# Peptides against a protein of PDB entry 7BBL: the designs that were tried, part 1

All scores and structures are predictions.

Target 1, 86 residues: chain A of PDB entry 7BBL
Amino acid sequence: IAQESLESQEQRARAALRERYLRSLLAMVGHQVSFTLHEGVRVAAHFGATDLDVANFYVSQLQTPIGVQAEALLRCSDIISYTFKP
Positions, changes and structure headers below are counted from each chain's first letter, unless a header gives other numbers.
Peptide ipSAE was made for these designs. It is ipSAE averaged over its two directions, with the distance scale d0 held at 1.0 Angstrom where the peptide's residues are scored. Compare it between designs on one protein only; published cut-offs may not apply.
The geometry check fails a fold that doesn't show the stated peptide or that is severely misdrawn somewhere.

## One batch from the design tools (peptide; made by RFdiffusion4, then SolubleMPNN)

Design b1_p15_2_s2
Fold by OpenDDE base, seed 4:
Structure b1_p15_2_s2 (fold): chain B 86 residues (1-86), chain A 15 residues (1-15)
Amino acid sequence: as target 1 above (86 residues)
Amino acid sequence: MSFVERLEAELAALR
Protein backbone atom coordinates (compact mmCIF):
# COMPACT_ATOMS: atom_id res chain seq x y z
CA ILE B 1 0.00 0.00 0.00
CA ALA B 2 1.49 3.31 -1.06
CA GLN B 3 2.20 5.55 1.91
CA GLU B 4 0.86 9.07 1.93
CA SER B 5 3.45 11.52 0.63
CA LEU B 6 5.25 13.83 3.03
CA GLU B 7 3.62 16.78 1.31
CA SER B 8 0.16 15.32 1.86
CA GLN B 9 0.98 14.68 5.50
CA GLU B 10 1.99 18.32 5.90
CA GLN B 11 -1.27 19.44 4.30
CA ARG B 12 -3.25 17.31 6.73
CA ALA B 13 -1.28 18.68 9.66
CA ARG B 14 -1.96 22.27 8.57
CA ALA B 15 -5.64 21.48 8.13
CA ALA B 16 -5.80 19.96 11.61
CA LEU B 17 -4.19 23.04 13.16
CA ARG B 18 -6.57 25.33 11.28
CA GLU B 19 -9.54 23.31 12.48
CA ARG B 20 -8.39 23.51 16.10
CA TYR B 21 -7.95 27.26 15.77
CA LEU B 22 -11.39 27.78 14.25
CA ARG B 23 -13.03 25.63 16.90
CA SER B 24 -11.37 27.72 19.59
CA LEU B 25 -12.84 30.85 18.00
CA LEU B 26 -16.30 29.30 18.01
CA ALA B 27 -15.88 28.45 21.67
CA MET B 28 -14.85 32.04 22.45
CA VAL B 29 -17.97 33.61 20.95
CA GLY B 30 -19.88 35.42 23.67
CA HIS B 31 -17.16 34.97 26.29
CA GLN B 32 -14.55 37.05 28.02
CA VAL B 33 -11.08 36.05 26.92
CA SER B 34 -7.74 36.63 28.59
CA PHE B 35 -4.96 37.51 26.17
CA THR B 36 -1.27 37.24 26.90
CA LEU B 37 0.67 39.82 24.94
CA HIS B 38 4.36 40.62 24.69
CA GLU B 39 6.42 41.84 27.64
CA GLY B 40 4.19 40.01 30.11
CA VAL B 41 1.15 42.17 29.41
CA ARG B 42 -2.16 40.43 30.06
CA VAL B 43 -5.52 41.85 29.09
CA ALA B 44 -9.11 40.65 29.22
CA ALA B 45 -11.83 41.42 26.70
CA HIS B 46 -15.15 40.24 25.37
CA PHE B 47 -14.55 38.42 22.13
CA GLY B 48 -16.42 39.74 19.10
CA ALA B 49 -14.95 38.46 15.88
CA THR B 50 -11.84 38.00 13.79
CA ASP B 51 -10.73 38.48 10.26
CA LEU B 52 -10.21 34.80 9.62
CA ASP B 53 -7.34 35.25 7.19
CA VAL B 54 -5.46 38.06 8.93
CA ALA B 55 -6.48 36.90 12.42
CA ASN B 56 -7.19 40.35 13.79
CA PHE B 57 -9.23 40.06 16.97
CA TYR B 58 -12.11 42.49 17.32
CA VAL B 59 -13.00 42.80 20.98
CA SER B 60 -14.96 44.96 23.38
CA GLN B 61 -14.48 46.07 26.98
CA LEU B 62 -10.74 45.56 26.75
CA GLN B 63 -9.26 45.74 30.23
CA THR B 64 -5.68 46.96 30.00
CA PRO B 65 -3.17 47.99 32.67
CA ILE B 66 -4.03 51.64 32.00
CA GLY B 67 -7.80 51.40 31.63
CA VAL B 68 -10.75 50.02 29.69
CA GLN B 69 -11.26 50.42 25.96
CA ALA B 70 -14.84 50.05 24.78
CA GLU B 71 -13.76 48.79 21.36
CA ALA B 72 -10.37 47.48 20.34
CA LEU B 73 -8.46 45.53 17.74
CA LEU B 74 -5.73 43.07 18.70
CA ARG B 75 -3.40 41.99 15.93
CA CYS B 76 -2.45 38.33 15.84
CA SER B 77 1.22 39.29 15.84
CA ASP B 78 0.74 40.93 19.24
CA ILE B 79 -0.87 37.89 20.84
CA ILE B 80 1.18 35.12 22.40
CA SER B 81 -1.75 33.11 23.73
CA TYR B 82 -5.30 33.31 25.00
CA THR B 83 -7.46 31.48 27.49
CA PHE B 84 -11.12 31.56 28.45
CA LYS B 85 -13.75 29.83 30.52
CA PRO B 86 -16.61 28.44 28.41
CA MET A 1 -22.71 36.17 6.52
CA SER A 2 -22.20 36.50 10.25
CA PHE A 3 -18.89 35.70 11.86
CA VAL A 4 -20.24 32.44 13.28
CA GLU A 5 -21.67 31.45 9.91
CA ARG A 6 -18.28 32.07 8.29
CA LEU A 7 -16.56 29.94 10.91
CA GLU A 8 -18.98 27.11 10.44
CA ALA A 9 -18.66 27.27 6.68
CA GLU A 10 -14.88 27.03 6.81
CA LEU A 11 -15.01 24.19 9.32
CA ALA A 12 -17.41 22.35 7.05
CA ALA A 13 -15.00 22.81 4.16
CA LEU A 14 -12.20 21.19 6.18
CA ARG A 15 -14.19 17.97 6.72
Scores: peptide ipSAE 0.588, ipTM 0.927, DockQ to the pose 0.833
Fold by OpenDDE base, seed 2:
Structure b1_p15_2_s2 (fold): chain B 86 residues (1-86), chain A 15 residues (1-15)
Amino acid sequence: as target 1 above (86 residues)
Amino acid sequence: MSFVERLEAELAALR
């Protein structure tokens, strides 16, 4: 039985992860998302869009411990994880 | 191209 090369398997794995990420972004459109940032900081915001290469998150109504920002930019490098209700 | 259209285009390219 022919086996896929290790390289092909790794490519498929990367593609699967990218697909899941992109699908999550689609599901996030128009929804409030909870972001976990460094040092245990958690914020909530309405998801607008991203720059898919740099993965900047453009959000609105960002609820932070120090107040609400109408418009904000969250860099992917600052985000540990996110969750939302589809 | 809108954000959603861009997402859909990349998803299509992955398939």
Scores: peptide ipSAE 0.589, ipTM 0.927, DockQ to the pose 0.840
Fold by OpenDDE base, seed 3:
Structure b1_p15_2_s2 (fold): chain B 86 residues (1-86), chain A 15 residues (1-15)
Amino acid sequence: as target 1 above (86 residues)
Amino acid sequence: MSFVERLEAELAALR
């Protein structure tokens, strides 16, 4: 039988990563999320939505070291990682 | 289309 090409294997790997990301977004809906940002800054906010192409995070009740912001935008480039309890 | 509906549609398209 013909073996799957390297290019096809890489495409499947990328598709699997995209699927896992999208499923994490679904799981975040209606939950508070902890975001790790640059310079050791960690914030918590309620997840609202993203734009699926740029991956900006639209959040509410953003808890920062200097106070709480009712609504905020977190750019993907500012986020190192995020965690939450499903 | 809602945010959740868009997510579900893209997930369905990946299958």
Scores: peptide ipSAE 0.584, ipTM 0.926, DockQ to the pose 0.837
Fold by OpenDDE base, seed 1:
Structure b1_p15_2_s2 (fold): chain B 86 residues (1-86), chain A 15 residues (1-15)
Amino acid sequence: as target 1 above (86 residues)
Amino acid sequence: MSFVERLEAELAALR
């Protein structure tokens, strides 16, 4: 009986995760998003766009503990999770 | 193309 290789299973898993990620981006366009960053820092911002290869987040009206930035860049490496209301 | 168009294109390619 032919079984799917481990490599093929991993490829499908990566594709599924990528699809979920892209759909989340599509859903958050134009919405305020709450981001959880390292060290328990939480910020809110309006989502604009990303660099799909690097996953930099281009946002506006970034509310941080120390103030508001009209335009900002959030690096993917700084983000632990995000939530939003579609 | 726009950001949304790029998203949709990649999603289509995954299908």
Scores: peptide ipSAE 0.587, ipTM 0.926, DockQ to the pose 0.807

## One batch from the design tools (peptide; made by RFdiffusion4)

Design b1_p25_1
Fold by OpenDDE base, seed 5:
Structure b1_p25_1 (fold): chain B 86 residues (1-86), chain A 25 residues (1-25)
Amino acid sequence: as target 1 above (86 residues)
Amino acid sequence: SAAIAALEAELSALEAEARARYEAH
């Protein structure tokens, strides 16, 4: 009946956020993702993979304002936000 | 706690899966 310690609560909270993030990454596999980049630029690409720590996105068929790139890397520093439809 | 241990185990599995996909890409 004793309350969970603050440390444990924080640990669970961090774990929950990490789980949510990881599950989101896995859910993106095989789907098109829309990225909002700096200067209001929006692009779409098929999700390939990402490194877990830096969140660099390895994508294919990247649709940019000036054309389509077959393969591309979107760095964390490039990305403001992203969205996808599971 | 058991709950935290279970979460950590799940996270490890999820990370392993994500990493495997990354490495296979």
Scores: peptide ipSAE 0.235, ipTM 0.767, DockQ to the pose 0.150
Fold by OpenDDE base, seed 1:
Structure b1_p25_1 (fold): chain B 86 residues (1-86), chain A 25 residues (1-25)
Amino acid sequence: as target 1 above (86 residues)
Amino acid sequence: SAAIAALEAELSALEAEARARYEAH
């Protein structure tokens, strides 16, 4: 059993978190997601896709307090939190 | 979509890496 370096341990920890995140994104496919945005605004939309580096959410049928948008892009900076029912 | 395919590919790569690490230790 070889000694694992701290750097290697950190790499595994990052990979584990990334994998968990990626698995959650895959689970969102075809489901409605509830997003909490700034100023207490809550919206719901159907998940379409994401860019993996910036974590932009490409969604459809975005239900906002003002109305419904057929297609929309939610940036990571706009989102406080999100939840979905798999 | 291409985005979903890329996500799945990356996840698969991470899984393979995790398996390799587990087997090596």
Scores: peptide ipSAE 0.072, ipTM 0.642, DockQ to the pose 0.052
Fold by OpenDDE base, seed 4:
Structure b1_p25_1 (fold): chain B 86 residues (1-86), chain A 25 residues (1-25)
Amino acid sequence: as target 1 above (86 residues)
Amino acid sequence: SAAIAALEAELSALEAEARARYEAH
């Protein structure tokens, strides 16, 4: 039997991860999201908008270890992971 | 492949929906 090429398998895997990401973005609307940043810093904020191309997060009421920011931009390079309750 | 094309079409639809509803900047 023919085996799917490695390149095709990787393309499908990347697409599956992108699908999970996009569905999570849709689910985040109206919810508080907890972000894990570098050096173990954890913040929480309400989802506002996303740049789908760059994966930047525009958020409000950002709770940080040193204070609260009413509005903030979290760059994808700053974010290690995030969680929320759908 | 057809399977990959179908998945890409789904992603395009999801991205369009996300942009239309929630992309503000």
Scores: peptide ipSAE 0.225, ipTM 0.759, DockQ to the pose 0.139
Fold by OpenDDE base, seed 3:
Structure b1_p25_1 (fold): chain B 86 residues (1-86), chain A 25 residues (1-25)
Amino acid sequence: as target 1 above (86 residues)
Amino acid sequence: SAAIAALEAELSALEAEARARYEAH
């Protein structure tokens, strides 16, 4: 039986993850997103845009523990996870 | 393979759409 190589399987897996990520970005447009940052800090903001290569998040109305920032940039390295309601 | 080529084409289209919407922000 002809089997797909391990390298091809890994390539497909990476492509599937990338597709899911891109579709999630498109779904976030116009929605408020909740971000979990380091040390358990949680913030909420409206999604604006992202750098597809670096995954930096450009957001608006960022709610932080010390106030609201009209526009902000969240670096990928600072984000542990995020959720939103479609 | 044909399956891999199809996936890559779809990814390229999704990235182009996202880029057009977001990177110019």
Scores: peptide ipSAE 0.227, ipTM 0.761, DockQ to the pose 0.141

## One batch from the design tools (peptide; made by RFdiffusion4, then SolubleMPNN)

Design b2_p12_6_s4
Fold by OpenDDE base, seed 1:
Structure b2_p12_6_s4 (fold): chain B 86 residues (1-86), chain A 12 residues (1-12)
Amino acid sequence: as target 1 above (86 residues)
Amino acid sequence: ALEAELAAARAV
């Protein structure tokens, strides 16, 4: 039995992670999400949409330490992690 | 970007 190549294994692993990510985005729609940003900053916002290629999150009612923004754009590069209740 | 998606997927 020929073993799957390392490259093929890595491709499957990436595909699985991407699927997990996409499923999380679908589950987020319309829900409040808590985002952990750099420098220990934590915010909460209602998830609207994301631009997968540009890596932006479009959110509403963004609760920040200094106030609430009705609509906002979060760069994925600024996000360390997020959590939500599906 | 794929890198961002993979990073987010690991965080979930």
Scores: peptide ipSAE 0.023, ipTM 0.583, DockQ to the pose 0.114; fails the geometry check
Fold by OpenDDE base, seed 4:
Structure b2_p12_6_s4 (fold): chain B 86 residues (1-86), chain A 12 residues (1-12)
Amino acid sequence: as target 1 above (86 residues)
Amino acid sequence: ALEAELAAARAV
């Protein structure tokens, strides 16, 4: 019985996680998302899109501790986590 | 970034 290699299993697992992540992004479109950033900063914004390499989040109505920005760009590297209601 | 991606992947 041919057993799938560990490397192949890991590759499939990574691919599955990536797919779920991308589906999450699609599900977020137009919804308000709560982002947790560094230093305990939390912001909320309506998710619009990401760039091609998912390096940046394009958002609207960004609620920050110092005010609201109509449109903004969040660097993915600055985001620790996010939650949203589908 | 990685933590965020993993969190999203777990949420869906």
Scores: peptide ipSAE 0.023, ipTM 0.588, DockQ to the pose 0.067
Fold by OpenDDE base, seed 3:
Structure b2_p12_6_s4 (fold): chain B 86 residues (1-86), chain A 12 residues (1-12)
Amino acid sequence: as target 1 above (86 residues)
Amino acid sequence: ALEAELAAARAV
């Protein structure tokens, strides 16, 4: 039985993680998401849509330390992590 | 960026 190369195994692992990420994006639609940003800043917003290539998050009712923004764009580079309840 | 993608992948 030909053994799969290490490189091929890593490729399958990356593909599996990508699939899980994409499923999470679908699950976020219509839900409030908590975003952790740099320097300990945490915000909450309703998820609207994302650009899958750039990972820009189009959100509404963004709760920030300064106030609530009705509509906003969060860049992937600004986001450390996020969590939501499906 | 990549950290957010990995965090999301772990959550599912």
Scores: peptide ipSAE 0.023, ipTM 0.582, DockQ to the pose 0.067
Fold by OpenDDE base, seed 5:
Structure b2_p12_6_s4 (fold): chain B 86 residues (1-86), chain A 12 residues (1-12)
Amino acid sequence: as target 1 above (86 residues)
Amino acid sequence: ALEAELAAARAV
């Protein structure tokens, strides 16, 4: 039985993660999202949009430890994970 | 809830 190569398996895994990620971006539009950042920081915000390369998240009503920011920019590199209710 | 792990996506 021919076994799929390791490279092919990794490629499929990356493709699946990319698809899941992009679908999550579509699904979060208009929803409040909880973001986990570095150093145990957690924030919540309403998702607005991302830039074309998905490097930045443009959000509103950002709830931070120091208060609420009406509009804000979150860098993708600062985000560990996020969750929301579709 | 839908959850995405950006750290995992960067590792693969």
Scores: peptide ipSAE 0.023, ipTM 0.566, DockQ to the pose 0.067

## One batch from the design tools (peptide; made by RFdiffusion4, then SolubleMPNN)

Design b2_p15_3_s4
Fold by OpenDDE base, seed 3:
Structure b2_p15_3_s4 (fold): chain B 86 residues (1-86), chain A 15 residues (1-15)
Amino acid sequence: as target 1 above (86 residues)
Amino acid sequence: SRHGPAALEAELAAL
């Protein structure tokens, strides 16, 4: 029986998670996204780009409680979750 | 560095 090593199995699992994440980002393109931040704050924006190390989200048309910003940077560490309609 | 849709698609294809 040719058994795949534990390291190889874990590598495939990590690759699968990365794939799901990337597909989610691509599906987000062109749609308004609702971001849930800490302390119950919610903002809406359009996806522009991200860092490959998942550090920041570069967005446009950011709607916040105090106004709208044409372009903005959201740190991933500030984001709890996001939703959008495909 | 910032990576838009094209770069994300490239990474996806390389997996």
Scores: peptide ipSAE 0.676, ipTM 0.939, DockQ to the pose 0.707
Fold by OpenDDE base, seed 2:
Structure b2_p15_3_s4 (fold): chain B 86 residues (1-86), chain A 15 residues (1-15)
Amino acid sequence: as target 1 above (86 residues)
Amino acid sequence: SRHGPAALEAELAAL
């Protein structure tokens, strides 16, 4: 029977994950996003931009326990999870 | 290299 190569299967899998990620980012635009960081820290912000290599989140109106930053950079490596209302 | 929504949409369309 016809069989897709292993490399092709892996490529489709990566593409599917990337698509899901990109759609998630686009869905959060215009909405406040809640980020869960290490040690139980939670912050809220609006999405502005990101690196395509998923290194950083460029956000606005970052609400932290010690105040609000108009513009800020969040390291993706510091983010455990995020949630938002589309 | 920051990419806003327009760039993300472009990448999505190119998948």
Scores: peptide ipSAE 0.679, ipTM 0.939, DockQ to the pose 0.699
Fold by OpenDDE base, seed 4:
Formats: C-alpha cells, structure tokens, sequence
Structure b2_p15_3_s4 (fold): chain B 86 residues (1-86), chain A 15 residues (1-15)
C-alpha cells in the first residue's frame, strides 16, 4: 500500500499545529485574555499583535497585580499558558 | 516583526 513519507506526515502535522495556533489567536481578538506567567502570576489583557516567530505578544489594557497598563509587550517565553472566553 | 489580525488571517489562508 502506498504511504506518504514520514517527512510529509511531519510537515502536515506542523501545518496543523500552526493553523490551530493562528485560529486561537484570531479567536481571542476582542476578548479579555488571561495569561499565566512565572510563579503563578496571572495577568489579563487584550490581544493586539504577535510576531510570526512567536517572540512577543503586543497587548493592551494589561491588568497586573500592581495596576493597569494601557499598552504592554509580553515575551512569549514568559507565558506559560493563556485562556479566554470565546 | 509585529503582525496583527489581518496578517494572521493572511498566513492562515496561505496554509
């Protein structure tokens, strides 16, 4: 039985993951997102933009433990996870 | 570089 190569399968898998990620970013637009950072720190913000290489999150209305920041840059390496209501 | 929703939609469409 003819079968696609392992490399082809991996390529499709990467594409599927990227699609899922992009859809999640687009889904969060217009909604408040909760970001979990180091040591249990949680912040909330609105999505503005990101880098294609997933380096940064550019957000607005960032609610932190010490106050609200109108505009902010979150390093993706500092983000453990995020949640939002679709 | 910085990419907003429009750029993300464009990448999604190109997959």
Amino acid sequence: as target 1 above (86 residues)
Amino acid sequence: SRHGPAALEAELAAL
Scores: peptide ipSAE 0.680, ipTM 0.939, DockQ to the pose 0.704
Fold by OpenDDE base, seed 1:
Structure b2_p15_3_s4 (fold): chain B 86 residues (1-86), chain A 15 residues (1-15)
Amino acid sequence: as target 1 above (86 residues)
Amino acid sequence: SRHGPAALEAELAAL
């Protein structure tokens, strides 16, 4: 039987991950999201938008250890993980 | 560039 090329397998894997990511972003809309940052820092915010290259998260009502920002930009490189209740 | 839910839905549909 003919085998699928490595390139094709990698393409499918990337597409699957992108789909999963996009669905998670869409699922968090309208809910408060808890973001885990480096050094154990946790913040909460509402999702607004993101760059297609996943460089930044544009959020609102960002609750930080020292206060709340109505509008803020989070660098994706600073985010370890996020969680929310759908 | 900023992409909100509508743009994300469009990309998802195009996969």
Scores: peptide ipSAE 0.679, ipTM 0.939, DockQ to the pose 0.707

## One batch from the design tools (peptide; made by RFdiffusion4, then SolubleMPNN)

Design b2_p16_6_s4
Fold by OpenDDE base, seed 3:
Structure b2_p16_6_s4 (fold): chain B 86 residues (1-86), chain A 16 residues (1-16)
Amino acid sequence: as target 1 above (86 residues)
Amino acid sequence: SRVEAFVAALEAELAR
């Protein structure tokens, strides 16, 4: 029986990770999300949307160390990780 | 709205 090639196995793994990421975004809709940024900075904001290609995060009520922004854009490159309660 | 469009696009991709 022909075995699946290494390349096809890697492709399936990448597709599975992409699906998990997209489903996490769907679960974030309407929730407050905690973002970990560089140099120990943590912020919280209400999730609005992302660019599915670049993964820019459009958020509202962004709580930062120096105050609250009504609307803000967080670039994917600035975000180390995020967490939220579904 | 932006949120509605985002959800629609996301669901469309997940349906493929």
Scores: peptide ipSAE 0.370, ipTM 0.860, DockQ to the pose 0.701
Fold by OpenDDE base, seed 1:
Structure b2_p16_6_s4 (fold): chain B 86 residues (1-86), chain A 16 residues (1-16)
Amino acid sequence: as target 1 above (86 residues)
Amino acid sequence: SRVEAFVAALEAELAR
């Protein structure tokens, strides 16, 4: 059996990360999520949906340092990480 | 519903 190339191994690793991400979205449905943004900003919001292609997050009841936004759009590029209780 | 449609889309992509 031919040994898998490094490029193929990297492709599998990327695919695994993509799968983990998508499964996290499934687990996120209907839950409040805590987002860590740039410059130490942290917000919490109820997860609504995402744009799977662009990875925009459509959320509700977004709690920000200056107040609550009933509905909001969080761009993936602004998000460093997120956590939630499944 | 919107939620059901979103979940279905996720599952469809994961099945590929």
Scores: peptide ipSAE 0.370, ipTM 0.860, DockQ to the pose 0.632
Fold by OpenDDE base, seed 2:
Structure b2_p16_6_s4 (fold): chain B 86 residues (1-86), chain A 16 residues (1-16)
Amino acid sequence: as target 1 above (86 residues)
Amino acid sequence: SRVEAFVAALEAELAR
């Protein structure tokens, strides 16, 4: 029985994870997302777009502890986790 | 718009 190489299997696994991530981004377009940032800071914002490589999050109506920002950019390096309702 | 361009880019990548 022919078997796929380990390298090829890992390639497929990475591709599957990438696809899942991208579909998740599609699902959150236009939805409010809750972000957990450093130092326990939590914010909510409407998701707009990301840079697919650097993964900057372009959001609107960012609710922060100091007020609402109409337009904002969140870098992935600043984000610990996020959740949303698809 | 930025959002429309993003969606288009996502769909293009998912189509590969």
Scores: peptide ipSAE 0.386, ipTM 0.864, DockQ to the pose 0.850
Fold by OpenDDE base, seed 4:
Structure b2_p16_6_s4 (fold): chain B 86 residues (1-86), chain A 16 residues (1-16)
Amino acid sequence: as target 1 above (86 residues)
Amino acid sequence: SRVEAFVAALEAELAR
């Protein structure tokens, strides 16, 4: 039986990771999300939407160490991780 | 709405 090429295996792996990411976004809809940012900064916000390609996070009621922002944009590059309670 | 459009886009991509 012919083995799948390495490139094809990598493509499937990328697709699987993409799917898992997208499903996490779907699960976040309508929930408050806790974000861990650089330098130990943690914030919480109500999830709105993302740009699916760039992965900008559009959020509301962003609770930061210095106050609450009604509307905010978090760049994917600024985010280390996130958690939420479905 | 923004949320509805976003959800629809997610579901469309996941359906591929």
Scores: peptide ipSAE 0.385, ipTM 0.865, DockQ to the pose 0.710

## One batch from the design tools (peptide; made by RFdiffusion4, then SolubleMPNN; from b2_p28_4, 13 letters changed)

Design b2_p28_4_s1
Fold by OpenDDE base, seed 1:
Structure b2_p28_4_s1 (fold): chain B 86 residues (1-86), chain A 28 residues (1-28)
Amino acid sequence: as target 1 above (86 residues)
Amino acid sequence: AAAAAAAAQRAAELAAQRAARAAEMRAL
């Protein structure tokens, strides 16, 4: 039984995490999502779509402390975490 | 591309305004 190389195991783990992430994005569609941004900024928005390559989040009804934005783009690099109710 | 940059910039401006208020509350 050829032991899978550590690299092959890491590739499978990365693929499984990527699949779980993509499934979470699909489950997020049409739901209100709470995003935690840097500096303790929290925003809520309806998830619309994501660019899978650039990891940009296209959101609607972005609730910010300065008002509601009808449509917005959030960069994945600006997001620390997100939560939603399925 | 320009609308995306403007939305990120507004989120950053909001973060900066909160940081400024938090600093003002610590100075009191």
Scores: peptide ipSAE 0.123, ipTM 0.599, DockQ to the pose 0.020
Fold by OpenDDE base, seed 2:
Structure b2_p28_4_s1 (fold): chain B 86 residues (1-86), chain A 28 residues (1-28)
Amino acid sequence: as target 1 above (86 residues)
Amino acid sequence: AAAAAAAAQRAAELAAQRAARAAEMRAL
């Protein structure tokens, strides 16, 4: 049994995580998503799209501690985690 | 699009400032 190299195992793990991420984006379309941001900030919004080049989340009806924003952009670097009901 | 980005960022920054102020009040 040719043992897969450590680098090949890591590459396969990265590919599996990327596939899981892309599947989550497709499943988020039209759903309300809860985003956990830095400094303990949590917001909820309807998912619209992602920009693959700029690494941004386009969202609508962004619920924030200061009110609802009709349309917003969240940077991926500001997002720690997200949850939604499929 | 860019105005919406800046507004979400400002909302996050204001929420961070409120969290920091609440932490300062608990440390007193």
Scores: peptide ipSAE 0.119, ipTM 0.602, DockQ to the pose 0.020
Fold by OpenDDE base, seed 5:
Structure b2_p28_4_s1 (fold): chain B 86 residues (1-86), chain A 28 residues (1-28)
Amino acid sequence: as target 1 above (86 residues)
Amino acid sequence: AAAAAAAAQRAAELAAQRAARAAEMRAL
């Protein structure tokens, strides 16, 4: 029985995680998303788009502890997690 | 705790200003 290599299994696992991430981005379009940032900061915004290369979230109506912004850029590296209602 | 939110806010303000300038340059 030709068992698939560990490397091929890891590659499929990475591909499945990437697919799940991309599906989550499609599902959040036009929804209000709650973002958890570093230092326990939580913000809410309407999801617009992502730049997959620059790893940024383009959002609108960003609610922050220091005010609301009509349009904003969130770096993926600043985001720990996000939640939304599909 | 405000540093990450303030950094996001400053980055967002800069992005909005750049978008506005780009729109102004396309309207000339």
Scores: peptide ipSAE 0.115, ipTM 0.580, DockQ to the pose 0.028
Fold by OpenDDE base, seed 3:
Formats: C-alpha cells, structure tokens, sequence
Structure b2_p28_4_s1 (fold): chain B 86 residues (1-86), chain A 28 residues (1-28)
C-alpha cells in the first residue's frame, strides 16, 4: 500500500476545506450571519453574496458597535469565523 | 463600495482601541 505523499495528503485536505467553505456559502444565502473579526469584534449582517476573486462578503443590515450599515463589504482577511442558523 | 469597506475598518479600529484599554486595565 503506497503511503500517500505528505504533499498529496495536504492537497486533499485543502480541497476538502474549500468544498466545505463553498457549501457553507450556499447554506447562508438569505440568513443573518454573525461574524467574528480580529480584536474580539463581533458583527451581525444578512448575507448577500461573495466575490470569489477578491474574497469579499457583500452583506446588508450590518450591525456594528458604531451603528447599522444598510450595505457593507467585509474582507475575508478580516474575518476569523462566522456562524449562522440554517 | 469603498465607503462600506472604510466603515468596516473604522469598526475594527474602534474595537482594537477598546481591547488595548482592557488589556492595560488588567496589567494594573
């Protein structure tokens, strides 16, 4: 039984994580999502869309500590985690 | 589009400042 190379195992792990991410995007459409940002910031917003090329979240009704934004852009690099109820 | 990104950044900066102050108060 040829042991899969470490590189082949890493490639499969990356593919599985990418598939899980894409499935989560489909599941959050039309739902309110809670985003955890850096420095313990938490915001809630309605999911609109993602830009697959720029890795941005287009959201509506963004609840922030400084007020509500009707429309906003969240960068994926600023997001640690997100949660939603399906 | 640019205004929405700038406001998310301002929200992050304000909360970074609050986290820094809370860390200073725990070190005293």
Amino acid sequence: as target 1 above (86 residues)
Amino acid sequence: AAAAAAAAQRAAELAAQRAARAAEMRAL
Scores: peptide ipSAE 0.116, ipTM 0.603, DockQ to the pose 0.020

